# Ledger of designs, part 278: peptides against a protein of PDB entry 6UG1

Target 1, 304 residues: chain A of PDB entry 6UG1
Amino acid sequence: SNEERKRRKYFHMLYLVCLMVHGFIRNEWINSKRLSRKLSNLVPEKVFELLHPQKDEELPLRSTRKLLDGLKKCMELWQKHWKITKKYDNVGLYMRTWKEIEMSANNKRKFKTLKRSDFLRAVSKGHGDPDISVQGFVAMLRACNVNARLIMSCQPPDFTNMKIDTSLNGNNAYKDMVKYPIFWCEVWDKFSKKWITVDPVNLKTIEQVRLHSKLAPKGVACCERNMLRYVIAYDRKYGCRDVTRRYAQWMNSKVRKRRITKDDFGEKWFRKVITALHHRKRTKIDDYEDQYFFQRDESEGIPD
Target 2, 301 residues: chain A of PDB entry 6UG1 as posed
Amino acid sequence: SNEERKRRKYFHMLYLVCLMVHGFIRNEWINSKRLSRKLSNLVPEKVFELLHPQKDEELPLRSTRKLLDGLKKCMELWQKHWKITKKYDNEGLYMRTWKEIEMSANNKRKFKTLKRSDFLRAVSKGHGDPDISVQGFVAMLRACNVNARLIMSCQPPDFTNMKIDTSLNAYKDMVKYPIFWCEVWDKFSKKWITVDPVNLKTIEQVRLHSKLAPKGVACCERNMLRYVIAYDRKYGCRDVTRRYAQWMNSKVRKRRITKDDFGEKWFRKVITALHHRKRTKIDDYEDQYFFRRDESEGIPD

## One batch from the design tools (peptide; made by RFdiffusion4, then SolubleMPNN)

Design b2_p30_4_s2 (from b2_p30_4, 16 letters changed)
Fold by OpenDDE base, seed 4:
Structure b2_p30_4_s2 (fold): chain B 304 residues (1-304), chain A 30 residues (1-30)
Amino acid sequence: as target 1 above (304 residues)
Amino acid sequence: MSEELEGELAELYREFKENFEEYKEQLENF
């Protein structure tokens, strides 16, 4: 019905806010001074120096290469720190079907909300799910004075899916679900004036995204629970930014149609949500990022 | 910061919930 379409749209909006708030709270928790002091000790001086290279005036790319090497070594150090990767409980923060939402409303499963103290303990011990691991990695980079962002691919239920939920196929569903991450890191490269993408946990990759990312889900099975629609960046100064354009090859043709921002009402509403989560002044980094997004929009063009 | 964000988010969530209930009420009246 038209009513069910509207209900799904509003539930999608509500769920999206809850996910974006979750990302904000986790971003605040990883700014813990107590955690920072512990995690800085994981990074040797030689690796710290690679994270903070001098500017090469002849070839700025040499400075970027040092930073990339430092980030690679940080990923290796993080793998040594992280002792236990827990599986997600059910689907974690991956996309639920509408049927799963309806069934969950009936089951008052006390979501044991992880408390801040438990999160900080989990990160400090190296015990937790992949999301906690990524968040801890961002905390370690921030402890080394790296301008690292927490990135969250928000997975609200698909309000464009009006089909009665076909049962997602059984045994491989978890493997396909976790093939691509929900959380990752971005690091500001002050030399190239670009964000470097870092997945320390899932794909264990570092990328300088130009047109597409390896973190963007591909294939039907992987996209069932992970649709790239709302990639939100949380910085160390409590900035909140939509960075979906970086990871979406086909923003205009494919991604926009599945976002609340497909219409003027949804765009205005989503802008209000971003503004409420954005607790810092604009910087030159935001200007470089917006210029990059503009160039990516022009390069994609209007879908035929 | 958490309380202020809880405030602004509680306001956004309230504004969203109010608009959702008003929209539910409009949907129930259609």
Scores: peptide ipSAE 0.021, ipTM 0.599, DockQ to the pose 0.087
Fold by OpenDDE base, seed 5:
Structure b2_p30_4_s2 (fold): chain B 304 residues (1-304), chain A 30 residues (1-30)
Amino acid sequence: as target 1 above (304 residues)
Amino acid sequence: MSEELEGELAELYREFKENFEEYKEQLENF
């Protein structure tokens, strides 16, 4: 019905706000001074120096290469620190189906909320789910004075899916779900004036995204619970930015159709949500990023 | 995510379902 279409649209909007607020809260928690002091001790001086290379005036790419090597070593150090990767309970922050939504809302289960203290303990011990692990990795980089962002791929239910039953079949659903991350890291490269993408936990990869990301879900089964629609960046200064354009090859032709921002109302609404979560002044880094997004929009063109 | 965060999401989800019309009205007025 038209009513069910409206219901799913509004529910998507609401769920998206909750996810974005969750990302904001986790971004605050990883700014803990106590955690920062503990995590900085995981990084040897030689690795710290690689994270902070001098600018090579002849070839800035040499400085970028040092930073990339430092980040690689940080990923290796993080793997040593992270002793226990817990499975997600159920689907974690991956996309729920409309049926799962309806069923969960009928179940008055008292869910325990992860307290800040428990999160900090989990990160500190190296025991937790992949999301906590990524968040802790961002905290470690921030502890080393690296301009690292927490990235969250927000997975609200698909309001464009009008099927009544959206139940997902099969025993492999978890493996397909976790094939691509929901959380990752970005690091500012001051030399190239670009964000470096870092997945320390899932794919264990570092990339300089030009047109394609390895973190973008591929294949039907993987996309069922992980649709690239809302990739939100949370920085150490409580900035909030939509960085979906970086990871979306086909922003205009494919991704936009699955976003609330497909229409003017949804665009205005989503801008209000981003503005409410953006607690810092604009910087030159934002200018370089917006210029990059503009160039990516022009290069994609208008879908025929 | 821990059972706890599925919990917070499910509480948020319940709160969202229970307050859906209020939140819808707030979102329409936003």
Scores: peptide ipSAE 0.030, ipTM 0.614, DockQ to the pose 0.516; fails the geometry check
Fold by OpenDDE base, seed 3:
Parts: sequence; structure tokens; C-alpha cells
Structure b2_p30_4_s2 (fold): chain B 304 residues (1-304), chain A 30 residues (1-30)
Amino acid sequence: as target 1 above (304 residues)
Amino acid sequence: MSEELEGELAELYREFKENFEEYKEQLENF
């Protein structure tokens, strides 16, 4: 019905706000001074120096290479720290079907809330799910005074899917689900004036995204629970930014059709949500990022 | 936290189903 379409649209909006607030809260928790003091001790001085290279005036690319090497070594150090990777409970923060949401709403399960203290303990011990691990990695980089962002690919239910029963095929569903991350890291390269993408846990990759990211889900089975639509960046100063354009090859032709921002109402609403979660003043880093997004929109062109 | 956010989201979903028009108005005014 038209009512069911409206219900799914507004529920998608509510769910998206809850996910974005979750990302904001986790971003506050990883700014813990107590956690920072513990995690800074994981990074040797030689690795800290690579994270903070001097500017090479002759070849700025040499400074970027040192930073990339420092980030690679930090990823290796993080793998040594992280002792126990727990599976997600159910589907974690991956996309649910409408049927799963309806069934979950009927089950009065007492969901246990991860307290800030439990999160800080999990990160400190190296015991938790992949999302906690990524969040802890961002905390370690911030403890080393690196300008690291927490990135969250928000997975609200697909309001454009009007099917009631999307039975996901069972046997490989978990492996296909976790093939691509929901959380990752970005690091500001002050030399190239670009964000570096870091997945320390899932794909264990560092990339400078130009046109395509390795973190963008590919194939039908992987996209069932991980649809690239809302990639939100949370910085150390409580900035909140939509960075979907970096990771979306086909923002205008494909991704926009699956976003609330496909119409003027949804665009205005989503801009208010971002504004409410954005607690810092604009910086020159935001100007470079917006210029990059503009160039990416021009290069994609108008979808035929 | 996924279970908890799942719980909070399941509660919010129940509350949302019960108060759909109010939540719709809040989301339009947000």
C-alpha cells in the first residue's frame, strides 16, 4: 500500500538516526583519556615518528609514504593487541530485512546495552567484535595525535524494497555479510590534502581512494546486508560528515535512488541530522574534502 | 552494542508502529 511505503520510509529515517547517534556515541567513547593513555603505549617511538613525518619540501610524496608505512605498522601492532574477535550477535549492525525487524519487535528480548565501561575494557583487553576492534584502532591512532576519523556505513532497512518476505539464502549468509566492513578508519594526509582509508580488521588494507574503494560491497550476496548508502565520518573534534561520495562510484545513478536524500524533503531532513551531530566549526580540511566531492560529482556526470 | 541498539531499535520500532503519525511529524520537523 501507499501507507506501507510511507511507514517503511519513516522507519528507515528513524533507524538511520539511531545508527548515526550510535556512531556519535562510539566516537565519544574512543576519545576517553584513560583509553588513550593505555593505547599510546602500544605504539613504539619509531612508529610514532613515521606517523608524524617532517614535510619533505622537494617531494611531499615521501612524507605520505612514511605516513602510510606508519599506518601499516599500526595495523600490525593492532593485530597483535587484538586477541579475541567475537562473532556478531545475529547480524550486528548489518542490514536487516523488514521481516526480521517485525519479528524482532514482537520478541521482548532484554537486549543488554554495552556500557561505556565494558567497551573501554573490551578495547583495552583486545576482546570484542570487529566493530569494537576498528573503534579501538581509531582510538590508538588518536592517542598518537593522528587525525583519525571513525567511519560508519549505516545500514538502515531498504525502504525501496516493498517485498515482505526476502528470505536470505542461509548457508553462506554470515560469510557473505562479513566480507565487507561496516566500520573503518580514515586518516588525514596533510601532505597530499586527502583522506587515507584504513580497514585494520576485515580486509586489512590501506588505500587512497580515487575512483573505487576495496571496502565498497560487490556482488548480490554481499549487498543483501551491506548496501553502501550512508557512509558517515566522525572526527576527534566531534565533527560529523557524509563521506558516501568517496566510496560510491555511482552516487548519482545508483546510490541516490536508495537514499532518503533522493527527494528535497529527504535532503533537507538528512542535512538537519548531520548538522545536529556536527559539533565543530568548519576547517580547511572540510574545504579540501568538499572540493574533492565536487570533482567526483562532475566526473560521474548526469546519469543517462 | 548491536544487540542493545537492536533492542533499543526494536523498542523504537514498537513505539514507532504505535505512534507512527507523531514520529512522522517529528521526522518531518527534525
Scores: peptide ipSAE 0.024, ipTM 0.636, DockQ to the pose 0.865; fails the geometry check
Fold by OpenDDE base, seed 1:
Structure b2_p30_4_s2 (fold): chain B 304 residues (1-304), chain A 30 residues (1-30)
Amino acid sequence: as target 1 above (304 residues)
Amino acid sequence: MSEELEGELAELYREFKENFEEYKEQLENF
């Protein structure tokens, strides 16, 4: 019905706000001074120096190469720290079907809240799910004074899917679901004036995204629970930015159609949500990033 | 973690089912 379409749209909006607030809260937790002191001890001085290379005035690319080597070594150090990777309970923060949401609403299960203290303990011990692991990796880089962002691919239910029963067949569903991450890291390269993408846990990759990311889900089965629509960046100064354009090859032609921002109402609403979560002043880094997004929009063009 | 947000979202979905028009108005005015 038209009513069910409206209901799914507004529930998608509410769910999206809850996910974005969750990302914000996790970004605050990883700024813990107590955690920072513990995680800085995981990084040897020689690796710290690679994370903070001198500017090569002749060839800035040499400085970027040192930073990339430092980030690679940090991923190796993080893997040594992380002792136990737990599976997600159910589907984690991956996309639910409408049927799963209705069934969960009927089940008054008291879900166990992960308190801040328990999160900080999990990160400090190296025991937790992949999301906690990524968040802890961002905390380690921040402990080393690296300008690292927490990235979250928000997975609200698909309001464009009007099917009543969208139950996913269970067997390969978990492997396909976790093939691509929901959380990752970005690191500011002050030499190239670009964000470096780092997935320390899932794909264990470092990339400088130009047109395509390895983190963008591919294939029908992987996209059932991980649809690239809302990639939100949380920085160390409580900035919040939509960085979906970096990871979306086809922002205008494909991704926009599945976002609340497909219409003027949804665009204005989503901008207000971003503004409410953005607790810092604009910087030159934001200017370089917006210029890059502009160039990506022009290069994609408007779909015919 | 997932369970908590899932629980909160399940409660929000129940409240949303009950108070759909109020939530719609709040989201339009947000």
Scores: peptide ipSAE 0.020, ipTM 0.628, DockQ to the pose 0.878; fails the geometry check

Design b2_p30_4_s3 (from b2_p30_4, 16 letters changed)
Fold by OpenDDE base, seed 3:
Structure b2_p30_4_s3 (fold): chain B 304 residues (1-304), chain A 30 residues (1-30)
Amino acid sequence: as target 1 above (304 residues)
Amino acid sequence: MSEQLEGELAELYREFKENFEEYKKKLENF
């Protein structure tokens, strides 16, 4: 019905706000001074120097290469720190079906929310799920004075899916779900004026995204619980930005149709949510990023 | 969705929109 379509749209909007605020809260928790002091001790001086290379005036690419090598070594150090990777409880923050949402509403299962103290302890010990691990990695980079963002791929239920029963095929569903991350890191390269993408936990990759990211889900089974729609960036100064354009090859032709921002009402609403989560002034980094997104929109063209 | 969950969610969205810092404190406990 039209009513069910409206209900699913409003529920999607609300679920998206809850996810985006969750990302904001985790971004504050990783700014903990107590955690920062502990995690800075994981990074040797030689690795810290690679994270903060001098500007090579002859070849700025040499400075970027040092930063990339420093980030690779930080990823290796993080793997040594992280002792226990827990499985997600159920589907974690991956996309739920409408049936799963309806069934969960009937089950008063108190979502056991992770307290700030428990999170800080988990990160400090290296014991937790992959999301806690990524968040802790961002905290370690911030402890080393790196301009690192927490990235969250928000997975609200698909309001464009009007089917009631999407039985997800059972046996490989968890492996396909966790094939691509929900959380990752971005690091500002002051030399190239670009964000570097870092997945320290899942794919264990560092990339400079041009047209395609390795973190973008591929294949039907992987996209069932991980649909690239809302990639939100949280910086160390409590900035909040939509960075979906970086990771979406087909933003205009495919991704937009699955977003609340497909209509003017949804665009205005989503802009208000971003504005409410954005607690810093604009910077030259935001100007370079917006210019990159503009060039990516022009290069995609108008969908035929 | 139960009407109760829709109500709680609509209220949570209103509280978020009116007072982000209060909503954030509620979600830190969430």
Scores: peptide ipSAE 0.026, ipTM 0.643, DockQ to the pose 0.070; fails the geometry check
Fold by OpenDDE base, seed 1:
Structure b2_p30_4_s3 (fold): chain B 304 residues (1-304), chain A 30 residues (1-30)
Amino acid sequence: as target 1 above (304 residues)
Amino acid sequence: MSEQLEGELAELYREFKENFEEYKKKLENF
């Protein structure tokens, strides 16, 4: 019905706000001074120096190469620290079907809250799910004075899916679901004036995204629970930015159609949500990033 | 954590079912 379409749209909006607030809260927790002091001790001085290379005035690319080597070594150090990777309970923060949401609403299960103290303990011990692991990796880089962002691919239910029963067949569903991450890291390269993408846990990759990311889900089965629509960046100064354009090859032709921002109402609403979560002043880094997004929008063109 | 947010979202979904027009009006004015 038209009513069910409206209901799914507004529930998608509410769910999206809850996910974005969750990302914000996790970004605050990883700024813990107590955690920072513990995680800085995981990084040897020689690796710290690679994370903070001198500017090569002749060839800035040499400085970027040192930073990339430092980030690679940090991923190796993080893997040594992380002792236990727990599976997600149920589907974690991956996309639910409308049927799963309705069934969960009927089940008054008291879900166990992970408190801030338990999160900080989990990160400090190296025991937790992949999301906690990525968040802890961002905390380690921040402890080394690296300008690292927490990235979250928000997975609200698909309001464009009007099917009543979208039950996913169970057997391969978990492997396909976790094939691509929901959380990752970005690191500011002050030499190239670009964000470096780092997935320390899932794909264990570092990339300088130009047109395509390895983190963008591919294939029908992987996209059932991980649809690239809302990639939100949380920085160390409580900035919040939509960085979906970096990871979306087809922002205008494909991704926009599945976002609340497909219409002027949804665009204005989503801008207000971003603004409410953005607790810092604009910087030159934001200017370089917006220029890159502009160039990506022009290069994609408007779909015919 | 996923479980809590899932529980909170399930409660929000129940409240949303009961108060749909009020939530709609709140989200339009946000």
Scores: peptide ipSAE 0.021, ipTM 0.632, DockQ to the pose 0.897; fails the geometry check
Fold by OpenDDE base, seed 5:
Structure b2_p30_4_s3 (fold): chain B 304 residues (1-304), chain A 30 residues (1-30)
Amino acid sequence: as target 1 above (304 residues)
Amino acid sequence: MSEQLEGELAELYREFKENFEEYKKKLENF
């Protein structure tokens, strides 16, 4: 019905705000001074120096290579620190089906919100789910004075899916779900004027995204609970930015159709949400990023 | 909405509101 379409759109919007807020809160928690002091001790001086290379005036790429090597070593150090990766409870922050949403209506399970103290303890011990692990990795990089962003791929229910039953087939669903991350890291490369993508936990990869990301879900089964639609970046200064364009190869032809921003109303609404979560002044880094997104939009073209 | 997802969302919104007020207090103290 038209009512169900409106309901699903509205519910998607509410769920998206809650996810974006969750990312914002986790981004605040990882700025903990106590956690920062503890996590900085995980990084040896030699690795810290690689994270902060001098600018090579002849070949800035040499400086980028040092930073990339430093980030690789940080991922290795983080793997040593992280002792226990817990499975997600059910689907974690992956996309729920409309049926799961409806069934959850009936079952008053107290969602045990993870308290800040418990989060900080989990990160500090190296015990938690993959999301906590990624968030802790961002905290470690920030503790080393690296300009690291927390990235969240927000997975609200698909308002474009008008099927009544959206139940997913059970057995391999978890493996397919967790094949691609929901949280990752970006690091500012001051030499190339680009964000470096870092997945320390899931794919254990570092990439300089040009056209394609390894973190973009591929295959039907993986996309059922992880649709690239809203990739939100949270920086150490409480900036909030939509960085979906980086990770979307087909922003205009595919991704836009699945976003609330497909229409003018949704675009204006989503801009208000981003603005409400963006607590810093614009910087030259934002200018370089917006220029990159513009070039990516022009190069994709208008879908025929 | 699902009363429970409204509850989970209301807990997320409460966690949001509580942490955002704590965050607002921190921002007001910056």
Scores: peptide ipSAE 0.027, ipTM 0.624, DockQ to the pose 0.059
Fold by OpenDDE base, seed 4:
Structure b2_p30_4_s3 (fold): chain B 304 residues (1-304), chain A 30 residues (1-30)
Amino acid sequence: as target 1 above (304 residues)
Amino acid sequence: MSEQLEGELAELYREFKENFEEYKKKLENF
C-alpha cells in the first residue's frame, strides 16, 4: 500500500538517525584520554615517525609513502593487540529485513547496550566484535596524533524494497554478510590533500580511493545485508560528514535511488541530521574533500 | 557533550516524531 511505503520510509529515517547517533557516540568514546594513553604505548617511536613524515619538497609522494608504511605497521601492531574477535550477535549493525524488524518488535530482546566503560575495557583488552576493533584502531591512530576518522556504513532497512521478505538463505548468509565491513578508518594525507581509506580488520587493506573502493559491497549475496548508501565520517573534533560519494562508483545511477535524499524533503531532512551531528567549524580539509566529491559527480555524469 | 547531543538528538527525534505524527495524520487523511 501507499501507507506501507510511507511507514517504511519513516522507519528507515528513524533507523538511520539511530545508526548515525550510534556512530557519533562511538566516536566520542574513542576520544577517551584514558584509552588514548594506553593505545599510544602500542606504537613504537619508529612507527610514530613514519606516521608524521617531514614534507618532501622534491617529491611529496615520498612523504605519502612513509605515511602508508606507518599505517601498514599500525595495522600489524593492531592485529597483535587484538586477541579475540567475537562474531556479531545475530546481524550486528548490518541491514535487517522488514520481516526481522517486525519479529524484533514482538521480541523485547533487551538490547544490552554496550556501556562506555565496557567498550573502553574491550578495546584495552583487545576483545570484541569487528566494529569495536575498528573503533579501537581509530583510537590508536588518534592517540598517535593522526587525523583519523571513524567511518560508518549505515545500514537502515531498505525502504525501496516493497517485497514481502524472502527468507535470506541460511548458513552462508553470515560469511556473505561480513565479507565487507560496516566500520573502517580514514586518515588525512596532508601531502596529497586526500583521505586514505584503511580497513584494519576485515579486508586488512589501505586504499587511496580514486573511482572505487574494495570496501564497496559487490555481488547479490553481499549486498543483501550491506548496501552502500550512507557512509558517514566522524572526526576527532566531532565533525560529521557524508562521504558516500568516495565509495560509491555509481552514486547518481544506483545509490541515490536507495537514499532518503532522492527527493528534496529527504535531502533537507538528512542535511538537518548531519548538521546536528556536526560539532566543529569548517576547515580547508572539508574544502578539499568537497572539491573531490564535486569532481567525482562531474566524472560520473548523469545516468543515461 | 552527550547531554547536548542527547538534547539536539531529542529535538531532532522530537521534530522527526512530530513531523512523523503530522505526516501520519496527513497520511490518515489521504
Scores: peptide ipSAE 0.024, ipTM 0.605, DockQ to the pose 0.087

